Peptides against a protein of PDB entry 6FRK. Designs and how they scored, part 52

Target 1, 411 residues: chain A of PDB entry 6FRK
Amino acid sequence: NEEVLNAMLKEVCTALLEADVNIKLVKQLRENVKSAIDLEEMASGLNKRKMIQHAVFKELVKLVDPGVKAWTPTKGKQNVIMFVGLQGSGKTTTCSKLAYYYQRKGWKTCLICADTFRAGAFDQLKQNATKARIPFYGSYTEMDPVIIASEGVEKFKNENFEIIIVDTSGRHKQEDSLFEEMLQVANAIQPDNIVYVMDASIGQACEAQAKAFKDKVDVASVIVTKLDGHAKGGGALSAVAATKSPIIFIGTGEHIDDFEPFKTQPFISKLLGMGDIEGLIDKVNELKLDDNEALIEKLKHGQFTLRDMYEQFQNIMKMGPFSQILGMIPGFGTDFMSKGNEQESMARLKKLMTIMDSMNDQELDSTDGAKVFSKQPGRIQRVARGSGVSTRDVQELLTQYTKFAQMVKKM

## One batch from the design tools (peptide; made by RFdiffusion4, then SolubleMPNN)

Design b1_p11_8_s1 (from b1_p11_8, 6 letters changed)
Fold by OpenDDE base, seed 3:
Structure b1_p11_8_s1 (fold): chain B 411 residues (1-411), chain A 11 residues (1-11)
Amino acid sequence: as target 1 above (411 residues)
Amino acid sequence: DDAFLELLKKL
């Protein structure tokens, strides 16, 4: 039994190291899991794999929780949020994402570009801010980031902005000059929150980078970016461990809406390849798809029409990037999350919807839509002609529908 | 809710 436990823990430790979890944290987790598993309970015929998975999950949840409550902005106050992080971490993009998030929640939000080091930093921020209709400040002539940050914060304070986001310069390396500049900006503007932006794809370097920032500036929050890539996000555990600061948001793509509040349970579930079922439910619920109750009621009755499938495809398209939805589904591997597969998956859904747009109400509203088409094959030819697709494409849609309708009848 | 989620998981 101990040999089996040690073998399974070795596999879990290997998978966590491959997920960019720091080797010290993996060693600590292994010992904590060993101490939490009663070998006598493992002898009683309980599913040893499930017990180990649950113990691992519980210890990973503790590693993501710094024991510190996340800072939250106060409504009707002026909240200054300073962003820090390396160049290429996604910091500037994340500033725009956070600003857009708060703006959509009805906060008076603005952006300040205090990056004087990177040529075109202000133009990039201005472009992102203008697209999102977010007020912005910066200079083409001032080279001191302290002056720009101070003037911008003062301006937006005087204009009664509630969320004032300051993007700072990043360097490619951990340089003392970067940290001194960040400290000077922080001292001048006195931010209510300092957000460290970390790229999840930097792997085992996450701990050393996060520590270097925390040792120089009072990092109070972490945002992890590029969780849409091949990075499983194990570096996020290293950032929390090093900064002693909570992850507040995650970046899940390049779009301005590829940004979500951090949730511990969903994130660890995804890290372990268990999928994010709770985050999918929450994202479905946040979309206020008023039609979900009527669909859930039909599904409970084992009724599923081609129209119900069409409405579900519309709902999936409204959820945003299909890659995020697929990445929340257990068993869709990271290869399904490639940027190419999202556009292809959305194009496939749109093609299926275009086929259904050529169906009549009798075909769409039939509780046995496939049987309607099988009884009258001329309907397949009509729909194929109307949608500009092959009769095979219509048959593939009907085959897919039949599989879904059979699953709904078994629920 | 679990049934709907299983359906979404198979899309």
Scores: peptide ipSAE 0.008, ipTM 0.445, DockQ to the pose 0.082
Fold by OpenDDE base, seed 4:
Structure b1_p11_8_s1 (fold): chain B 411 residues (1-411), chain A 11 residues (1-11)
Amino acid sequence: as target 1 above (411 residues)
Amino acid sequence: DDAFLELLKKL
């Protein structure tokens, strides 16, 4: 039993390392999971795999929780939010995303460009802000970021802005001068929150970089970017551990709306490749999509049909930007999305729906649709002919459905 | 519209 546990933990540890989780955190998690698993309960015939997965999930949830409540802006007050982070972290884009998020929530939001080092920083911020109709401040002539930040903050306070976001320089080569500049800006504007923006794709460097920022400035929040890319988000755990600060938002793409509040359970489920069915449920509930309550209840009971998948695809098609959606359907991994633009992704989804349009009610409504097709291979040929596709295309769809239905059954 | 997008994101 201990050998089996050690083997399974080795696989989990390998997968976490491949997900850019810091080696120290992986080691700590392994020790914590071992101590949390009662070997006697494992002997009693409980699903050892489910118990280990639950223990791993629980310990990952603890690793992303710094034990500190996230800062939240106060309505009717001027909330100054200073952004810090390296160049290329997505900091400037994330400032615009956060501003847009609060603006859409009915906050009076503005942006300040205090990046005097990067040529065209102000023009880039101005372009992004103008597209989003967000008020902005910056200078083409002032070279002191402290002056720009102070003047911009004062201007927007006097104009009764509620969310005042200050973007700073992200210099790579002069760490000490960057940190001194950040400290001077922070001292001048007295921010209510300092947000460290981190690129998830930097892997094992996340800990050292996040620590370097926290050791110099009072980082109180983390935003993780580029979680749409090859980064599985394991670096986010390193940032939380190093900064002792909560992740407040995540960047999930290049668009200004590719930005969401951080949710622990969803993030860990995605990190483990378990799909984020819980965050699914939460978001359906936030939307009062009555038609989805029935689906949520089926999913809670481990039921998922090809019809349920078809209805989900219809819902996806109604809602626009596909690049985020498809990466989140189990079996439509990064490989499905990385191979095409949004139009190609929509065309692929429409092709899958066309395949399902050639299925009968027995095939669509079966709680084990894949088994219906496996028992009678002639069904695959019928569906393939009916939809004008190859038998391989139908098998690929059934493989995707099977992966999803198996995930739902394991909940 | 953003809403069920985040939903399917999570399945």
Scores: peptide ipSAE 0.000, ipTM 0.306, DockQ to the pose 0.024; fails the geometry check
Fold by OpenDDE base, seed 1:
Structure b1_p11_8_s1 (fold): chain B 411 residues (1-411), chain A 11 residues (1-11)
Amino acid sequence: as target 1 above (411 residues)
Amino acid sequence: DDAFLELLKKL
C-alpha cells in the first residue's frame, strides 16, 4: 500500500513540476498528502486512486488560499486600483480586461496610463480602451508618472467613476528605481488595491519575482496572465505563497473577454488535468444561448442524449479559440492539447458531428444511445457507411457519449 | 452548480 501511494505521489509530483509548481511547494504537498491519507481507510477497499486524488486536490486548494479575503470594490464609491508588474507580464492588457469586466457588470470604469517609460504605452492603452469604449487618461508630454496618476485619479474622482485603474511602468529587471517610482505613485494616489500582474509562462521564476514585488510594494491582489499557453498555472501557487495575497482574476487569452474571476476549485482541477468545467459553463452561459437552459435542465434530471452532445459541440465551435475551450473540457484537453493544432481539434469535433449527422432521431434522442447501438450492431455499420468513417470511429464516439451519460446520471 | 461542474469535468 505504501509503495502504491509513493508511486502515485511520484506521478503527481512529476505532473506538478511539469506544471511549473515550485519544488518546495511540491515537497510540502507530498508530505501533507502523506499525512492526510489514512492508510487504514485505504485498506478497506476504497478506490485508492480517488482517495489520493482527493487528498492532492485538497492540499492544492490550501496552497492557493493565502488565508486573507480578497479585496472587492465597493459599489457607489471611488475605487482606485493600481497595477504593478514587470514589462511583458500582460499588465497593460490586464488593466483593459479588468476595466471591461467591471464595465460589463454596470460599473463606471476608467483607465489611467502612468507608464512614461515604455514608448507607445499610452497609445496601446488608448487603443484597448477605445475598442472597449472605456474612458482613459494619460499624457504624451508629461514624463512624471506621479503627476499623470494624480491628475488622472483626481479627474475621474471628480467625474464620479467607481473603478479607476492605474497602469504603471513595467521594467525588464527588478530595479530599485522602479520600486521607488511605484511607491511614489502609490503614495500620491492612495490606491484601495495594489494588483500584481504575473506571467504564468515564466515558470519557476514566479516565486522570486512575486517575492521581490511583495518585499517592496504592498501587493494586496494577484492576477495571473497567459494561462492559455503551455503554462499550466503552477506559478500561481508560487505567487500566492510569496505575496500572501489572493489571486483575484486570471487571463486566459488575447481577447478582452479572455478574463475571468479566479475560482480555486476549477483552477486546481485544470492544474491536475481534470479540466476547467466551471469556466466552460460560465463561458457557455455568457453566450446566452437559449438552448443552454434547456440542456442544463435535462442534465439536472440525469438526461443526456447524442443530440445534446451534438448541440454542445456546436456551442464549443461558436465559443472562439478552440484550444482554450477544449483545454476546459476534461479528457479532451489532454488528448487534444498534446496534438498542439487548434485546426486538428476543430476537425475532430466536425468529424464527430458528421458521424452524428448520419444517426436517426431514435438514436440521437435516446437517453441511452449507446444501448440502442449495442442492441442492434447493424446501426453502427449504417452510421459508419453514412458518414464515411470506420465502425471503430462510431464506437469511439459512443464510448465518449457513454462516459458523459454515466456522469449525468451521477449528478 | 457543483454537479454540472462534475459533469463537464468528464466531458
Scores: peptide ipSAE 0.008, ipTM 0.399, DockQ to the pose 0.028; fails the geometry check
Fold by OpenDDE base, seed 2:
Structure b1_p11_8_s1 (fold): chain B 411 residues (1-411), chain A 11 residues (1-11)
Amino acid sequence: as target 1 above (411 residues)
Amino acid sequence: DDAFLELLKKL
């Protein structure tokens, strides 16, 4: 029993290391999982593998929970949010994404560019802010970030802005001078929240960077960026562990809308390749499509048919950036994200829909569509011939459907 | 169960 546990934990630890989880956190997770699993309960004929999976999931959820409630802005008050983070972390883009998020929620939002170090920082912020119709402040002549931040915060306070976001300089090589500048800005403007922006693509460096920021500046919130790339999100665990601060949002792409509130359970499910059904439901709700309520209600009741999957693919095709949305569907993430641009992902969805167009209503509307096909293999051959695909392509679709339907039944 | 470990191995 201990050998089986150790073998499974070795596989999980390898996976987490490949997902950019820090080696210390992986070791701690292994010890916590070993302590949480009663080896005597494992002897009682319970599915040892499910117990280990559940223990791993539970301990990962604890690693992204700092035990501190996230700061939230107060409606009708002036909330000053200071952004800190390295150059290239996506900090400036994330300031615009957060401002746009609150603006869409009916908050009076503005942006301040206190990045005097980077040439064109103010032009970039101005371009992003203008495109999003967000009021902005900055200077082409003032070189002191404290002056710009103070003047901008005072201006927007006097104009009764509710969300005042201050972007600061990011430096790679002069950590001490960056932290001193950040502290001077923070002391001058007295922010209600300090947000550390971390690039997830830096892998094992996430812990050391997040710690360096927390040790110098009172980081109260974390935003993780570039989770759409090669970064599997393991750096987020390192950021929470180092900062002891909650992740409040994630950046999922380059577009201003590629920004979502952080949810612990969906994130860990995605990190484990289980998919993000809650984030899919939230995105489907944001589209306000007439058929969305019925689909969401079915998903909440653990009902999922091949027709519901077809309708979901139609909705995905309306949502735009297919790679991100497919990555939220259990069993689609690994096979769809690794091999294609957005056009290839769309062509794959259209191929799957064409396979389903060759199914009958009994197959489409069955709550156990895969079992209908497994009981009568001649159906697979019919659908394959009708859609002009291989029997393998139909079996792959049914395998993906089965993975999704099994997860919906566990919700 | 194999799919979860294969997913973990593909992570």
Scores: peptide ipSAE 0.000, ipTM 0.346, DockQ to the pose 0.020; fails the geometry check

Design b1_p11_8_s2 (from b1_p11_8, 6 letters changed)
Fold by OpenDDE base, seed 4:
Structure b1_p11_8_s2 (fold): chain B 411 residues (1-411), chain A 11 residues (1-11)
Amino acid sequence: as target 1 above (411 residues)
Amino acid sequence: EDGFLELLKKL
């Protein structure tokens, strides 16, 4: 049993290292998982794999929790949010995304460009802000970021802005002068929150970089970017560990709306490759689709029927713009969700639902729906005729259902 | 992940 546990933990540790999780955190997780697993309970015939997966999941959740409550802006106050992070981290884009997020929530939001080092930084911010209709401040002539930040903050305080976001320089080559500049800006504007923006794709460098920022400025929040790329997000755990600060948001693409509040469970589920089913479920639960709790419980028990899949497709169709749903689906790049592709994806889901509408209750409610059809191939022909589709379309649906039902059984 | 994603990619 200990050898099997050690083998499985070795595979998990390898997968976490391949997900850019810091080697120290992986080691600590391995030790914590070993201590959390009762070997006697593992002997009692419990699904050893599920127990290990649950223990790993639980310990990853703890690694994402710094034990500190995330800062939240106060309505009716001027909340100054200073952004810090390396050039290429997505900091400037993330400032615009955060501003747009709060603006859409009915906050009076503005942007300040205190990046005097990067040529065209202000023009880039101005372009992004103008597209999003976000008020902005910056200078083409002032070279001191402290002056720009102070003047911009004062201007927007006087105009009763509620969310005042300050973008700073992300210099790579002069770390000390960058950190001194950031400290001077922070001292001048007295931000209510300092947000470290981190690129998830920097892998094992996440810890050292996040620590370097935290050691110089009072980082209180983390935003992780480029989680739509090849980065599985393991670097985010390193940032939390180094900064002792919560992840508040994630960037999930290049668009201004490819930005969401950080949720621990969906993030860890994605990191483990368990699928964002839990994030889909949480987002569906936020939509108050009452029927989801029963489905979550069935999924936890490894039960999944064609009816459960139909209900999921109904839920997906109720969630509104497919862009928000496919952004939750790893490897659907934003390019797959042009308005044309959204209508096509809706038409495809509707086609699948129409196929299932031609199924009977025995077919829909079977815990092995694919086996019901495989035992009686005449059912496929009936359903195909009833829905006006090919027998191939029904077989494709059943193949898809089988893959999903097998995944749920392995959970 | 891959199975539900492949499902949705095939949708």
Scores: peptide ipSAE 0.000, ipTM 0.372, DockQ to the pose 0.029
Fold by OpenDDE base, seed 5:
Structure b1_p11_8_s2 (fold): chain B 411 residues (1-411), chain A 11 residues (1-11)
Amino acid sequence: as target 1 above (411 residues)
Amino acid sequence: EDGFLELLKKL
């Protein structure tokens, strides 16, 4: 039993390392999981796998909780939010996303560009702000970020703005000069919150970088970006551990609306590649999709057909903001949510449904639909011709179905 | 993505 546990934990640890989780955190998690698993309860014939998965999930939830309440802006006050982070972290884009998020919630929001180091930083901010109809401040002539930040904050305070976001310089080289500049800006404007923006794709470097920022400025919040790419988000745990600060939002694409409040359970479920089926079930139940009891029961029994996938796509198309729901479906990872807007994601689902409309009942109702097609390749050619798509498009659908059906069989 | 799924395939 201990050898089996150690083998399973070794494999979980490997998957977490491949998810860019820091090696120290993975070791600590292994020890905590091993200590939380009662070996006597494992002897009683309980599903050892489900126990280990649940223990791993609980310990990852603890790693993403810094034990500190997230800062929240106060209505009717002037809240100054300073952004810090490396160049290429998505910081400038994230400033615009956060401003737009609060604007849509009925806050009076503005943006300040205090990035004097990057050529075209102010033009980029101005372009994003103008598209979103967000007021902005910056200079083409002032080179001191402290002056720009101070003047911009004063201006927007005098105009009774509620959310004042300050974007700073990001640098890859000369860390000391970046950190001193950030400290000078922070001291001048006295922000109510300092947000560290981290790229999820930087892997094992996340801990050292996040620590370097926290050691110089009072980071109180983390935003993780590029969770739409190949990044599994394991570096986010390193940022929380290093900064002792909560993740408040995540960036899930290039669009201004590809931005959502951080949710612990969905994030950890995605990190483990389990999908957020519990969160999907909860969200489906919140949306009163009463017709889903039959699906939930099939999912509990590890049964999933191409028809069940089709019905899920119909439900998703009814539910609105598509990006949040697809990310909750196992096997519809980041590659399925291409860099496209919500409309492009809908067009992709509609294309997949059109492919399935050309399938027969034997293909749709098979508990292994992909195997039906693999045994008779002529079916792929029939479906491709019937739906007006390539044989490759049908194979891609079957690959996605296979990934999902394999996850459901494992639940 | 594939690592935990592959893990779960071997278990």
Scores: peptide ipSAE 0.000, ipTM 0.345, DockQ to the pose 0.020
Fold by OpenDDE base, seed 2:
Structure b1_p11_8_s2 (fold): chain B 411 residues (1-411), chain A 11 residues (1-11)
Amino acid sequence: as target 1 above (411 residues)
Amino acid sequence: EDGFLELLKKL
């Protein structure tokens, strides 16, 4: 039993290391999982694999929970949010994403560019802010980030802004001078929250970087970026462990909308290759499709029609880049994430929808649509002719629907 | 949940 446990833990540890989880955290996880698994309970014929998976999942959830409640802005107050992080972490883009997120929620939001070190930082922030219709402040002539941050915060406080986001300089090579500058800015503006922005793609360097920031400035929140890339997000565990601060948001792409509130369960599920079904449901719910609640309710009751499948395909097409949706699904290999495969997958969805457009309401609204077609094979030939496809293509659609409807009935 | 994911895997 101990050999089987050790073999399975070795596979999990390998997968976590391949997901950029820090080797110290992986060792600690292995010890915690070994201590949490009663080897005597494993002898009782329980599914050893499920027990180990559950113990691993539970210990990963604890590693993402710092035991500290995330700071939240107060409505009708002036909330100053300072951003810190390395150059190329996506910090400036993330400032714009967070401002846009709060603006869409009906907050009066603004952006301050206190990055005087990077040439074109203010132009980039101005471009992003203007595109999103977010008010901004910065200077082309002032070189002191403390002056810019102080003046910008005072200006937007006087104008009764609720969310005041301050972007700071990121430096790669002069860590001490960057940390001193960040501390001077923080002391001048007295932020309500300091957000560390971390690039997930830096892998094993996440711990050392996150620790260096926390040791110098009072980081209270973490945002993890570039989770759409090759980074499986294991660096996020390192950031939480080092900063003792909650992850509040994740960046999932380059677009201003590629930004979501952090959820522990979906993130750990994705990290383990279990998929992010909750994040898929949340994205579907954010689309404010009036039928989403009705569909979730039908799914909970084990009811699924060809119309419900059609509506889901419409929802998928509205959710944006198909690659991001596929990356939320367990066991889609990285090979499906190529831009060529996205257009092919969208063309396949459109083909399936075109087949369903040739179905009648009796076929679409049947809780056993496949049985309607199996009882009357002439319907398959009608639909095939109506949609310009083969009878085989219609049969493949019905086979997919049947598999799905059988799974929904087992949920 | 797993069923929709399996359907999407086949698309």
Scores: peptide ipSAE 0.005, ipTM 0.413, DockQ to the pose 0.080
Fold by OpenDDE base, seed 1:
Structure b1_p11_8_s2 (fold): chain B 411 residues (1-411), chain A 11 residues (1-11)
Amino acid sequence: as target 1 above (411 residues)
Amino acid sequence: EDGFLELLKKL
């Protein structure tokens, strides 16, 4: 039993290291998981794998929790939010995403460009702000970021803005001059929150970078960017550990709406490739498709059929950008994001739908569709012949359905 | 059963 546990923990530790989780955190996780697993409960014939998975999930949730409450803006007050981070972290884009997020929620939001170091920083911010209809401030002539930040904050305070976002200069290196400039800006504007923006794609460098910022500037919140594509999100755990600050939002793509509040459970589920059904439900609800309320109500009751999965695939095909939505479905995230082609992803969903079109109502409407097929293997062969696919393709679909239905039953 | 570890290996 201990050998099996050690082998499974070795595989989990390897996968977490491959997911850019810091080696110290992976070691701590391994020790915590070993201490949390009751070997006597594992002897009682319980699914050892399910216990290990649950223990790993629980300890990952703890690694993303800094034990401090996230700062939240106060409605009807002037909330100054200062952004800090390296050049290329997605800081300027994230300022616009955060402003747009609050604007859509009925907050009076504005943007200040205090990045005097990067050529075209103000033009980039102005372009993003103008597209989103967000008021902005900056200068083409003033070179002191303290003056620009102070004047911009004063202006927008006088105009009764509720969310005042200040974008600062990013450097390519952790230079003392950058931290001095950030401290001067912070002292001048007295921000209610300092947000560190981190690029998830920098992998194992996340800890050292996040620590260097926290050691110099009073970072109170973290935003993780570029969680689309190859960034496995393990750097987010390193940022929380180094900053002792909560992740408040994540950037999930290039669009201004590719930005969501950080949810610990969905994030860890996605990091473990279990999918993000909650984020999928939230995104499906934002579309206000009348057919979605009935599906969501079934999902809340832990009921999920192959027909419900078919309807969900139809909804996904209507939603665009397809890669991100598939990344929220259990078992689709890894195989669909790696191939980068929305057309290939759509062709795969159409193939799965064509397999389901060859199923009967008893198979489609069963709350345990996989068990219907397992009890009568001749059904798999019928569906495979009817849809022009292999029996393996049908088994893969049923495996995906089973993973999804098991997650829905845990909601 | 292989789905979580395969998923971790495919991450």
Scores: peptide ipSAE 0.005, ipTM 0.336, DockQ to the pose 0.021

